# Designs tried in a protein design run: peptides against a protein of PDB entry 6PSE. Part 53

Target 1, 78 residues: chain A of PDB entry 6PSE
Amino acid sequence: PSEEEEYARLVMEAQPEWLRAEVKRLSHELAETTREKIQAAEYGLAVLEEKHQLKLQFEELEVDYEAIRSEMEQLKEA

## One batch from the design tools (peptide; made by RFdiffusion4, then SolubleMPNN)

Design b2_p15_6_s2 (from b2_p15_6, 8 letters changed)
Fold by OpenDDE base, seed 2:
Structure b2_p15_6_s2 (fold): chain B 78 residues (1-78), chain C 78 residues (1-78), chain A 15 residues (1-15)
Amino acid sequence: as target 1 above (78 residues)
Amino acid sequence: as target 1 above (78 residues)
Amino acid sequence: SAEEILAKFREAQKE
């Protein structure tokens, strides 16, 4: 039998005291996992914002670079 | 009373059939929340890697820009 | 709230 099938049988045959303890355990794990999910989301958003700011700076530098490159090329061809 | 206190009383007074259903519900929500947490972590890692690659490209462009800027400045001072 | 953060995260993933 799979672990999932064995767990399902345990739940089906369990006494109320065990079931209440299992509800408490699962509620705690769900709360912790939810907190970790939120933290991962907050981190992902922060990195995304940083990447966006860096992209803007990169694009500004590309414009400045092309301006100087073009001026230099014109001087060399004169 | 807080929602948490009311839920705790419900669990304490619940019949086995309700408790088994609640274990099943919480197990399902935990599995879903765990999957979402993993997805959020994977996304955050991917964005971090993209930001790192962009930073490397930015630093390379800065070197090229400063080289041309310096050459241009030397030509203007001559 | 947690719900607002998760909503913003889901929207950011679409961009």
Scores: peptide ipSAE 0.209, ipTM 0.838, DockQ to the pose 0.933
Fold by OpenDDE base, seed 3:
Structure b2_p15_6_s2 (fold): chain B 78 residues (1-78), chain C 78 residues (1-78), chain A 15 residues (1-15)
Amino acid sequence: as target 1 above (78 residues)
Amino acid sequence: as target 1 above (78 residues)
Amino acid sequence: SAEEILAKFREAQKE
């Protein structure tokens, strides 16, 4: 039998005391996993904001670069 | 009483059938939350990689910009 | 709040 099937059998045959302990265990793991999910989301958002700021800076620099490049090209062609 | 205390009482007084159902519910929520946590982590990593690539491009452009700026300044000063 | 963070994250994933 798979571990999943064995676990399902255990739950089905378990006494109330074991079931209560399992509810407590799962509740704890769920709370912890939820916290970790939130932390991962917060980190992702922070990196996204940093990327956005960098993109704005990059676009500004591109505009400035093209302006100077164009002026330089005009001087070389004259 | 807090919701947590009320829930704890419910678990303590519950029949085996309810407890088995609660184990199943919590197991399902844990699995879903775990998947969402992993997805959040993967997204954060992807954005981090994109930010890194953008940073490299920005740094290359800065070098090119400073080169042209310096050349232009030399021409203006001569 | 946790809900607000998760909502923002879900919206950010659409971009």
Scores: peptide ipSAE 0.219, ipTM 0.840, DockQ to the pose 0.925
Fold by OpenDDE base, seed 1:
Structure b2_p15_6_s2 (fold): chain B 78 residues (1-78), chain C 78 residues (1-78), chain A 15 residues (1-15)
Amino acid sequence: as target 1 above (78 residues)
Amino acid sequence: as target 1 above (78 residues)
Amino acid sequence: SAEEILAKFREAQKE
């Protein structure tokens, strides 16, 4: 039997006292996991925004660089 | 009474059938939330790596740009 | 593993 099946059987055969304790445990874990999920999402979003700004700056610099490079090349060839 | 206190009282007074259903519900929500947390973490890490690579490229281009800009300025002033 | 990814992500958050 899988761990899931064994756990399901345990829940079915458990006494009320155990079930109450399990509800409490799961509620706690869910709260913590939810907090962690939110934090991960917030961090990911922040990094994404920073990356986006950096990309824009990079693209702008690349255009400027190519312009100067081309001008320099023309001057050297003339 | 707070919602938490009311919920705690409900759990204490609940029949085994309700408790089993609640364990099942919480287990499901925890599994989903855990999956979402992991996905958020993976995404955030990927974006962070991309940002890092972009930063390195940007810094390299900036050095090259300043070199050409300086050379161009010198040629114009001479 | 998922645990390793989460650990790396948490570490990255400190940088």
Scores: peptide ipSAE 0.188, ipTM 0.833, DockQ to the pose 0.949
Fold by OpenDDE base, seed 5:
Structure b2_p15_6_s2 (fold): chain B 78 residues (1-78), chain C 78 residues (1-78), chain A 15 residues (1-15)
Amino acid sequence: as target 1 above (78 residues)
Amino acid sequence: as target 1 above (78 residues)
Amino acid sequence: SAEEILAKFREAQKE
């Protein structure tokens, strides 16, 4: 039997005291995992914002670079 | 009593059938929340890698820009 | 896309 099937049998055959302990365990793990999920999302959003700001700076520099490149080319051709 | 205290009392007084159903519910929610946490972490990592690549490109462009700027300045001063 | 990722992150924060 799979671990899942074995666990299912354990739950079916368990006494109330074990079941109450399992509810407590699962509730705690769910709360912690939920917190970690939110933290991961917040971190990801922060990195996205940083990436977006960097992209804007990069695009501004590209415009400035092309302007100087064009001016330089005109000076060399004149 | 707080919602947490009321829930704790419910768990203490619950019959085995309710407890088994609660274990099943919590197990399902934990599995889904765990999947979502992992997904958020994976996306965060992907964005971080993209940001890093963009940073490298930005730094390369800065070097090229400063080279042209310096050349232009020298030409104007000569 | 970054926008799609952002949407998923926002949904994850609401859960």
Scores: peptide ipSAE 0.199, ipTM 0.833, DockQ to the pose 0.141

Design b2_p15_6_s3 (from b2_p15_6, 8 letters changed)
Fold by OpenDDE base, seed 3:
Structure b2_p15_6_s3 (fold): chain B 78 residues (1-78), chain C 78 residues (1-78), chain A 15 residues (1-15)
Amino acid sequence: as target 1 above (78 residues)
Amino acid sequence: as target 1 above (78 residues)
Amino acid sequence: KDEEILEKFKKKLEE
């Protein structure tokens, strides 16, 4: 049998004391995992916003750079 | 009593059938939340790497821009 | 692409 089938059998044959302990364990793990999920999402969102701002700054600098480059090229051709 | 205290009382007074159902519910939620956590972490990492590459490109452009700006300023002062 | 990711993150934060 798979581990999942063995676990299912354990739950089916377990006494109330074991089941209460398992509920407590799973509740704790769920709470921790939920916190970690939220933290990961918040971090990812923050980085995404920072990347967006950086991209805007980069595009603005590209415009300024091309303006000066073009002016310099025109001066060299004169 | 808080919701947490009420839940704790429910678990303590529950019959085996309810406890088995709760173990099943919590196991399912834990599995789903774990999947979501991992996915969020993977997305966050990918965005971080993209941001890093963009920052390197931005810094390179800044160097090039300052070089041309400085040259142009020197020509205007002559 | 970033917009899609952003919406996914927002959805996850609401869960």
Scores: peptide ipSAE 0.201, ipTM 0.831, DockQ to the pose 0.104
Fold by OpenDDE base, seed 4:
Structure b2_p15_6_s3 (fold): chain B 78 residues (1-78), chain C 78 residues (1-78), chain A 15 residues (1-15)
Amino acid sequence: as target 1 above (78 residues)
Amino acid sequence: as target 1 above (78 residues)
Amino acid sequence: KDEEILEKFKKKLEE
């Protein structure tokens, strides 16, 4: 049997004391996992914002670079 | 009493049938939340990698820009 | 900073 099937059997055969302990365990793990999910989302958002700012800076530099490149090319052709 | 305290009382007073249902509910929510956490982490990692690549491109462009700027300045001074 | 964040994300993926 799969671990899931074995766990399901354990739950069905378990005494109330074990079930209460399992509810407590699962509640704790759910709370922690939820917090971690939120943190991951917050990190992702922060990085996204940083990337966006960097992209804007990059685009500005590209404009400046192309301006100088164009000027240099014009000087070479003249 | 807090919702947490009320829930704790419910768990203590609950019958096995309710407890088994609650274990099932919590297990399902934990599995879903875990999946969502992983997805959030994967998204954040992807954005981070994109930002890293963009930063490398930006730094390369800065080098190229400074090279052209320096050349232009030298030409002006000569 | 990016390396630290990267490690955090990797850790979360391994959980």
Scores: peptide ipSAE 0.136, ipTM 0.819, DockQ to the pose 0.106
Fold by OpenDDE base, seed 5:
Structure b2_p15_6_s3 (fold): chain B 78 residues (1-78), chain C 78 residues (1-78), chain A 15 residues (1-15)
Amino acid sequence: as target 1 above (78 residues)
Amino acid sequence: as target 1 above (78 residues)
Amino acid sequence: KDEEILEKFKKKLEE
């Protein structure tokens, strides 16, 4: 028997007092897991914003670099 | 009465059949929320890795840029 | 900061 089958049997044979306790337990775990999901999303969003800013800075530096590279190439060819 | 108090009364007055159905509902929601939490964490990790790689590329470009800038400055000062 | 975030994500993945 799988753990899932054993759990299903436990729920089916349980007294009301156990079932109420299980509802409370599951409600608590759901609330905690929901909070953790939101926190993970918030962290991911923060990193995404930082990556976006870094990308803009990188693209700006590439433009500046190519400008200097082109100028130097022209000087070498002259 | 708060929604929480009303829910608590419902659980306390509920028949075993309702309680078993509620355990099933909460178990399903917990499983889905857990999956979503993991997906959020995986996404955040992927973005963090991308940001890290971009940072390394940016730092490498800064080194190359400073080398060319320094050479250009020396040529202008000569 | 990034290392701390990384550890938090790893922890969440292992839950």
Scores: peptide ipSAE 0.130, ipTM 0.818, DockQ to the pose 0.106
Fold by OpenDDE base, seed 2:
Structure b2_p15_6_s3 (fold): chain B 78 residues (1-78), chain C 78 residues (1-78), chain A 15 residues (1-15)
Amino acid sequence: as target 1 above (78 residues)
Amino acid sequence: as target 1 above (78 residues)
Amino acid sequence: KDEEILEKFKKKLEE
């Protein structure tokens, strides 16, 4: 039998005291995992915002670069 | 009484059938939340990698820009 | 893509 099947059997045959303890355990783990999920999402959002700012800076630099490149090319052709 | 206190009382007074259902519910929610946490972490990592690549491109463009800018400045001073 | 990811993150924060 798989661990999942064994666990399912345990739950099915469990006494109320064990079941209450398991509810408490799972509630705690769910709360912790939820907090970790939110934290991971917040971190990802922060990185996205940083990437976006960097992209804007990159695009501004591209504009400036192309302006100078074009000016230089015009000077070479004159 | 708080919702937490009311829930605690419900668990304490619950029948085995309700407790088994609650274990199943919490197990399901924990599994889903765990998957979501992992997914959030993976997305965050992907964005970090994209940001890193963008940073490298930005730095390369900065080098090229400064080279042209310096050349233009030298030409203006001559 | 970034907007999609952003929306996914926001959704996760609301859960």
Scores: peptide ipSAE 0.144, ipTM 0.821, DockQ to the pose 0.106

Design b2_p15_6_s4 (from b2_p15_6, 7 letters changed)
Fold by OpenDDE base, seed 4:
Structure b2_p15_6_s4 (fold): chain B 78 residues (1-78), chain C 78 residues (1-78), chain A 15 residues (1-15)
Amino acid sequence: as target 1 above (78 residues)
Amino acid sequence: as target 1 above (78 residues)
Amino acid sequence: SDEEILRKFKEAMEE
């Protein structure tokens, strides 16, 4: 049987004391996993914002670079 | 009483049928939340990698820009 | 740091 089927059987045959403990365990794991999910989302958002700002700076530098490169090329060809 | 205290009381007084249903509910929510956490982590990792590559490109462009700027300044002063 | 964030994301994906 699969682990899921074995777990389902365990739950069906379990005593109330085990079931209460399992509810407590699952509630704790759910709370932790929920917090971790939120944290992952917050990190992703922060990095996305940083990437966006960096992209703007990069594009500005590209414009400045192409201006100087073009001027330099013109001077070399003159 | 807090919602947590009320829930704890409910779990303590619950019949096995309710407890089994609650284990099933929590297991399902945990599985979903875990999947969502992993997805958030994958997305955040992808954004981080993109930001890192962009940073490398930006730093490379800064070096190239300063090289051309310096050469241009030298030519203007000569 | 990017390294710290990268580590945290990898850890989250390993669960």
Scores: peptide ipSAE 0.324, ipTM 0.847, DockQ to the pose 0.106
Fold by OpenDDE base, seed 5:
Formats: sequence, C-alpha cells, structure tokens
Structure b2_p15_6_s4 (fold): chain B 78 residues (1-78), chain C 78 residues (1-78), chain A 15 residues (1-15)
Amino acid sequence: as target 1 above (78 residues)
Amino acid sequence: as target 1 above (78 residues)
Amino acid sequence: SDEEILRKFKEAMEE
C-alpha cells in the first residue's frame, strides 16, 4: 500500500487520544507552513522591488550612454 | 475564552468521527498551503535570476559608458 | 510578467 493509504488506515483505526494528538500536530505544522509561505512571498516582493530599482538605474544609464555616443558621433562627423 | 481555548476544548470533547474529519481537513489545508509556499519560493527564485541578469547587463553598460566617457574626456583635454 | 509575479506574492501573503 502507498504511504497515503497506510496513513488513511491509521487514522481510521486510531483511538481518540491519537487523533487529538494528530490534530494538534497538523495544526502546528499548518501554522508554521503558513508563516513560511508568507515569508517567501515577502522575500520575493523585496527582490522584485530591488529589480525595479535596478531597472530604473539601467534606463538612466542607457539614456546617458546614448547621449555621449551621439555627441561623439557628431564630433567625428564634423 | 479565546478562540484558541474554545477550539482546544472542542478538540478535547469531540467524538472520534469529528476528530477524523478534522484530521482530514487539516491535512488538506496543509497540503494546499505547502504547495503555495513552494510556488512562492519558485517565483522568488525566478525574480532573483532576472535581477541577476539585469545586474550583469548593467555592469556591461557601465564599462562601455566609462570607456566612451574616458575617450571623450581625453579628446577634450587634447 | 512582474505584475503577475507581484500578484502571486500578494496572494501568497493573504491568510
């Protein structure tokens, strides 16, 4: 049997004391996993903001670069 | 009593059938939350990779910009 | 897109 089937059987045959303990365990794991999910999202958001700032800096540099390039080209043509 | 205390009392007084249903509910929520956590982590990684690539492009442009700037400065000094 | 990713992060932060 699969691990899932074995677990299902365990739950079906378990005494109330075991079931209460399992509810407690699962509740704890759910709370922790929820916190980890939120933390992962917060981290991703932070990186996205950093990427956005870097993109703005890159675009500014592109403008400055093209300005100098154009000036150099004009000087070479003259 | 707090919601937590009330829930704890419910679990303590619950019949096996309710407890089994609660285990099933919590197991399902844990599985879904785990999937969402993993998805958030994957998105975060993707953004990190994009940021890294953008940083490399930015650094390349900085080098090119400084080269032109330096050339322009030298021409002005001469 | 960044907008889509942002939306997914916001959804993940919701309880």
Scores: peptide ipSAE 0.352, ipTM 0.849, DockQ to the pose 0.104
Fold by OpenDDE base, seed 1:
Structure b2_p15_6_s4 (fold): chain B 78 residues (1-78), chain C 78 residues (1-78), chain A 15 residues (1-15)
Amino acid sequence: as target 1 above (78 residues)
Amino acid sequence: as target 1 above (78 residues)
Amino acid sequence: SDEEILRKFKEAMEE
């Protein structure tokens, strides 16, 4: 049997004291996992914002680069 | 009493059938929240990699831009 | 730093 099937059997046969302890354990793990999920999202958002600002700077530099490149080409052709 | 205190009392006074249902509910929510946490982390890693690649491209363009700028300045000064 | 963020994301991916 899978661990999931064995766990399901344990829950079905368990006494109330074990079940209460399991509810407490799962509630604690859920609260912690929820905090970790939120934290992961917050870090991801920070990186996304930084990437966005970098992209804007890159695009501005591309425009400036092409302007100078074009001017240089014109001077060399004359 | 707080909702937390009321919930704790409910768990203490609940019948086995309710406790089994609560274990099942919490297990399901924990599994989903865990999956969401991992997904958020994976997304953040992807964004971080994209930002890193963009930074490398930006730095390469800066080098090329400064080379052309310097050459242009030399031509104008001569 | 990116290194710190990377470490935290890797930790968050642990099951």
Scores: peptide ipSAE 0.324, ipTM 0.846, DockQ to the pose 0.139
Fold by OpenDDE base, seed 3:
Structure b2_p15_6_s4 (fold): chain B 78 residues (1-78), chain C 78 residues (1-78), chain A 15 residues (1-15)
Amino acid sequence: as target 1 above (78 residues)
Amino acid sequence: as target 1 above (78 residues)
Amino acid sequence: SDEEILRKFKEAMEE
Protein backbone atom coordinates (compact mmCIF):
# COMPACT_ATOMS: atom_id res chain seq x y z
CA PRO B 1 0.00 0.00 0.00
CA SER B 2 1.03 3.62 -0.57
CA GLU B 3 1.92 5.87 2.35
CA GLU B 4 -1.33 7.71 1.72
CA GLU B 5 -3.34 4.48 1.95
CA GLU B 6 -1.51 3.46 5.11
CA TYR B 7 -2.19 6.86 6.67
CA ALA B 8 -5.85 6.63 5.72
CA ARG B 9 -6.06 3.20 7.37
CA LEU B 10 -4.37 4.54 10.49
CA VAL B 11 -6.93 7.36 10.73
CA MET B 12 -9.79 4.88 10.27
CA GLU B 13 -8.56 2.53 12.99
CA ALA B 14 -7.21 5.14 15.42
CA GLN B 15 -8.53 5.67 18.94
CA PRO B 16 -9.89 9.09 19.97
CA GLU B 17 -6.69 9.94 21.88
CA TRP B 18 -4.57 9.49 18.75
CA LEU B 19 -7.05 11.46 16.65
CA ARG B 20 -7.01 14.38 19.10
CA ALA B 21 -3.22 14.39 19.04
CA GLU B 22 -3.28 14.36 15.22
CA VAL B 23 -5.71 17.31 15.14
CA LYS B 24 -3.34 19.21 17.42
CA ARG B 25 -0.33 18.34 15.25
CA LEU B 26 -2.04 19.35 12.02
CA SER B 27 -3.36 22.57 13.55
CA HIS B 28 0.15 23.52 14.61
CA GLU B 29 1.65 22.73 11.20
CA LEU B 30 -1.12 24.67 9.47
CA ALA B 31 -0.51 27.72 11.64
CA GLU B 32 3.24 27.64 10.98
CA THR B 33 2.82 27.06 7.25
CA THR B 34 0.31 29.92 7.05
CA ARG B 35 2.78 32.25 8.77
CA GLU B 36 5.55 31.18 6.40
CA LYS B 37 3.26 31.78 3.41
CA ILE B 38 2.52 35.31 4.59
CA GLN B 39 6.20 36.00 5.23
CA ALA B 40 7.11 34.83 1.73
CA ALA B 41 4.47 37.12 0.25
CA GLU B 42 5.60 40.10 2.34
CA TYR B 43 9.18 39.57 1.24
CA GLY B 44 8.10 39.34 -2.39
CA LEU B 45 6.16 42.59 -2.08
CA ALA B 46 9.20 44.35 -0.65
CA VAL B 47 11.39 43.18 -3.54
CA LEU B 48 8.72 44.19 -6.03
CA GLU B 49 8.68 47.71 -4.60
CA GLU B 50 12.47 47.88 -4.79
CA LYS B 51 12.33 46.78 -8.42
CA HIS B 52 9.73 49.44 -9.14
CA GLN B 53 11.88 52.20 -7.63
CA LEU B 54 14.90 50.96 -9.55
CA LYS B 55 12.90 51.02 -12.79
CA LEU B 56 11.90 54.63 -12.20
CA GLN B 57 15.54 55.59 -11.65
CA PHE B 58 16.56 53.70 -14.77
CA GLU B 59 13.97 55.48 -16.90
CA GLU B 60 15.09 58.87 -15.57
CA LEU B 61 18.70 58.05 -16.40
CA GLU B 62 17.71 56.94 -19.91
CA VAL B 63 16.12 60.33 -20.54
CA ASP B 64 19.21 62.17 -19.30
CA TYR B 65 21.51 59.90 -21.29
CA GLU B 66 19.62 60.43 -24.53
CA ALA B 67 19.70 64.20 -24.02
CA ILE B 68 23.48 64.25 -23.60
CA ARG B 69 24.02 61.72 -26.39
CA SER B 70 22.00 63.85 -28.79
CA GLU B 71 23.87 67.02 -27.84
CA MET B 72 27.20 65.25 -28.23
CA GLU B 73 26.21 63.90 -31.64
CA GLN B 74 25.26 67.39 -32.81
CA LEU B 75 28.61 68.80 -31.67
CA LYS B 76 30.55 66.05 -33.46
CA GLU B 77 28.61 66.56 -36.69
CA ALA B 78 29.26 70.36 -36.72
CA PRO C 1 -14.24 31.90 26.22
CA SER C 2 -11.99 32.66 23.26
CA GLU C 3 -12.52 30.95 19.92
CA GLU C 4 -9.36 28.98 20.60
CA GLU C 5 -10.69 27.76 23.95
CA GLU C 6 -14.02 26.83 22.40
CA TYR C 7 -12.27 24.91 19.64
CA ALA C 8 -10.10 23.10 22.18
CA ARG C 9 -13.23 22.10 24.11
CA LEU C 10 -14.88 20.86 20.92
CA VAL C 11 -11.86 18.66 20.15
CA MET C 12 -11.87 17.27 23.70
CA GLU C 13 -15.56 16.37 23.62
CA ALA C 14 -15.79 15.26 19.98
CA GLN C 15 -16.70 11.77 18.84
CA PRO C 16 -14.29 9.76 16.67
CA GLU C 17 -16.31 10.47 13.52
CA TRP C 18 -15.96 14.23 13.99
CA LEU C 19 -12.26 13.88 14.78
CA ARG C 20 -11.63 11.87 11.61
CA ALA C 21 -13.45 14.51 9.58
CA GLU C 22 -11.37 17.24 11.24
CA VAL C 23 -8.13 15.40 10.45
CA LYS C 24 -9.23 15.22 6.81
CA ARG C 25 -10.16 18.93 6.76
CA LEU C 26 -6.89 20.04 8.34
CA SER C 27 -4.86 17.79 6.05
CA HIS C 28 -6.53 19.37 3.03
CA GLU C 29 -5.98 22.93 4.26
CA LEU C 30 -2.36 22.15 5.10
CA ALA C 31 -1.75 20.79 1.61
CA GLU C 32 -3.30 23.86 -0.03
CA THR C 33 -1.49 26.31 2.24
CA THR C 34 1.80 24.52 1.60
CA ARG C 35 1.27 24.84 -2.15
CA GLU C 36 0.49 28.54 -1.78
CA LYS C 37 3.61 29.06 0.36
CA ILE C 38 5.79 27.44 -2.29
CA GLN C 39 4.12 29.50 -5.01
CA ALA C 40 4.74 32.73 -3.08
CA ALA C 41 8.39 31.78 -2.65
CA GLU C 42 8.75 31.04 -6.37
CA TYR C 43 7.20 34.39 -7.28
CA GLY C 44 9.54 36.15 -4.87
CA LEU C 45 12.52 34.47 -6.48
CA ALA C 46 11.34 35.52 -9.94
CA VAL C 47 11.04 39.16 -8.85
CA LEU C 48 14.51 39.01 -7.31
CA GLU C 49 15.96 37.76 -10.57
CA GLU C 50 14.20 40.51 -12.53
CA LYS C 51 15.44 43.15 -10.08
CA HIS C 52 18.97 41.81 -10.41
CA GLN C 53 18.88 42.00 -14.21
CA LEU C 54 17.50 45.53 -14.04
CA LYS C 55 20.27 46.55 -11.65
CA LEU C 56 22.91 45.25 -14.05
CA GLN C 57 21.37 47.26 -16.89
CA PHE C 58 21.21 50.34 -14.69
CA GLU C 59 24.87 50.06 -13.71
CA GLU C 60 25.90 49.66 -17.36
CA LEU C 61 23.94 52.77 -18.30
CA GLU C 62 25.53 54.72 -15.43
CA VAL C 63 28.98 53.91 -16.78
CA ASP C 64 28.02 55.00 -20.30
CA TYR C 65 26.34 58.14 -18.99
CA GLU C 66 29.37 59.20 -16.95
CA ALA C 67 31.64 58.65 -19.94
CA ILE C 68 29.56 60.93 -22.18
CA ARG C 69 29.03 63.48 -19.40
CA SER C 70 32.76 63.71 -18.82
CA GLU C 71 33.52 64.08 -22.52
CA MET C 72 30.86 66.78 -22.85
CA GLU C 73 32.22 68.65 -19.84
CA GLN C 74 35.71 68.63 -21.34
CA LEU C 75 34.42 70.00 -24.64
CA LYS C 76 32.53 72.80 -22.91
CA GLU C 77 35.55 73.79 -20.82
CA ALA C 78 37.91 73.95 -23.87
CA SER A 1 3.49 41.77 -15.23
CA ASP A 2 4.29 43.49 -11.96
CA GLU A 3 0.57 44.01 -11.44
CA GLU A 4 -0.07 40.30 -11.77
CA ILE A 5 2.73 39.46 -9.36
CA LEU A 6 1.43 42.05 -6.91
CA ARG A 7 -2.01 40.49 -7.06
CA LYS A 8 -0.61 37.02 -6.43
CA PHE A 9 1.33 38.19 -3.39
CA LYS A 10 -1.74 39.92 -1.99
CA GLU A 11 -3.74 36.73 -2.46
CA ALA A 12 -1.04 34.74 -0.68
CA MET A 13 -1.20 37.13 2.28
CA GLU A 14 -4.90 36.47 2.76
CA GLU A 15 -5.75 33.95 5.50
Scores: peptide ipSAE 0.354, ipTM 0.849, DockQ to the pose 0.141

Design b2_p15_7_s1 (from b2_p15_7, 5 letters changed)
Fold by OpenDDE base, seed 4:
Structure b2_p15_7_s1 (fold): chain B 78 residues (1-78), chain C 78 residues (1-78), chain A 15 residues (1-15)
Amino acid sequence: as target 1 above (78 residues)
Amino acid sequence: as target 1 above (78 residues)
Amino acid sequence: MEEIREFFEAILKEA
């Protein structure tokens, strides 16, 4: 049997004391996992913003670089 | 009483049938939340990698830009 | 990338 099937059987045959403990365990794990999920989303948005700002800086530098490169090329060809 | 205290009391006074249903509910929510957390982490890592690659490109462009800028400045001063 | 942003925002909205 799969672990899921074995767990389902355990739940069906479990005493109230075990079930209460399992509810408590699952509630705790759910709370922790939810917190971690939220934190991951917050972090992800922060990195997206940083990446966006970096992209803007990069594009600005590209413009400046192409201006100087073009000027240098013109001077060499003249 | 807080919702947490009320829930704790409910769990303590609940019948086995309710407890089994609650274990199933919590297990399902935990599985869904875990999947979302993992996906959020994967997306976060992807964005981090993209940001890192962009940073490397930016730093390379800065080096190239400073080289051309310096050469241009030297040519103007000579 | 917009899909990723929307995914993160959806998580935070549900919190």
Scores: peptide ipSAE 0.610, ipTM 0.871, DockQ to the pose 0.968
Fold by OpenDDE base, seed 1:
Structure b2_p15_7_s1 (fold): chain B 78 residues (1-78), chain C 78 residues (1-78), chain A 15 residues (1-15)
Amino acid sequence: as target 1 above (78 residues)
Amino acid sequence: as target 1 above (78 residues)
Amino acid sequence: MEEIREFFEAILKEA
């Protein structure tokens, strides 16, 4: 039997004291995992914002670069 | 009493059938929350990689821009 | 990229 099937059997045959302890354990793990999920989302949004600002700076520099490149090319061709 | 205290009392006074159902519910929510946490971490890593590649491109363009700017300034000052 | 943003925002909205 799989671990999942064995766990299901354990829950079915368990005494109330074990079941109460398992509810407490699962509630604690759910709370911790939820906090970690929220933190991951907050960090992800922060990185997205930083990437967006960097992209804007890159596009500005690209425009300035093409302006100077074009001016330099014109001077060489004249 | 707080909702937490009321929930704790409910768990203490609950029948085995309710406790088994609660273990199943919490296990399901924990599995879903864990999947979402993992996906958030994967997305965060993908954005970090894209940001890193963009930063490398930005730094390359900055070097090229400064080279042309310096050459242009030298031509104007000569 | 927009899909990723929406995913993160959904997590924070439901929290």
Scores: peptide ipSAE 0.609, ipTM 0.870, DockQ to the pose 0.971
Fold by OpenDDE base, seed 3:
Structure b2_p15_7_s1 (fold): chain B 78 residues (1-78), chain C 78 residues (1-78), chain A 15 residues (1-15)
Amino acid sequence: as target 1 above (78 residues)
Amino acid sequence: as target 1 above (78 residues)
Amino acid sequence: MEEIREFFEAILKEA
């Protein structure tokens, strides 16, 4: 039998005391995992915003660079 | 009493059938939440990598821009 | 990128 099937059998045959302990364990793990999930999402959004701002700065610099490059090229051609 | 205290009382007074159902529910939610947490972490790392690559490109452009700007400034001063 | 944003926002909305 798979681990999942064995666990299912354990739950089915378990006494109330074990079941209450398992509920407590699972509730704790769920709370921690949920907190970590939320934290990961918040961090991810922050990084996305930073990346977006960086992209805007990059595009602005590209415009300025091309302007100077073009002017320099014209001077060299003359 | 808080919701947490009320839930604790419910678990303490619950019959085995309810407890087994709660174990099943919590196990399912934990599995889903864990999957989402892992995916969030993976996405976060991907965005970080993209941001890093963008930063490298930006820094490279800054170097090129300053070189041309300096050359143009010297020409204008002469 | 947009898919990632929507994923994170969905997590936070459900929280």
Scores: peptide ipSAE 0.608, ipTM 0.871, DockQ to the pose 0.958
Fold by OpenDDE base, seed 2:
Structure b2_p15_7_s1 (fold): chain B 78 residues (1-78), chain C 78 residues (1-78), chain A 15 residues (1-15)
Amino acid sequence: as target 1 above (78 residues)
Amino acid sequence: as target 1 above (78 residues)
Amino acid sequence: MEEIREFFEAILKEA
């Protein structure tokens, strides 16, 4: 049998004391996992913001670069 | 009493049938939450990579920009 | 990018 099937059987045959302990365990793990998920999301959003700021800086630099490049080109043509 | 205290009491007084159902519920939620957490981590890494690539491009442009700027400055000084 | 943002925001909204 698969581990899942074995676990299912265990739950079916378990005494109340075991079941209560399992509820406690699962609740704890769920809480922790939820916290971690939230943290990951917060971090992800932060990185997205950083990326966006960097993109803005990049675009500004591109504009400045093209301006100088164009000026230089004009000077060379003269 | 707090919701947590009420829940704790419920678990303590619950019949096996309820407890089994609760184990099932919590297991399901844990699985889903875990999947979401993993997905969040994967997305976070992807964004980090994109940010890194953008940074590399930015740094390259900075080098090019400074080169032209310097050349232009030299021409103006002459 | 927007998909990722929405995903993160959804997580935080449900929290």
Scores: peptide ipSAE 0.610, ipTM 0.871, DockQ to the pose 0.963

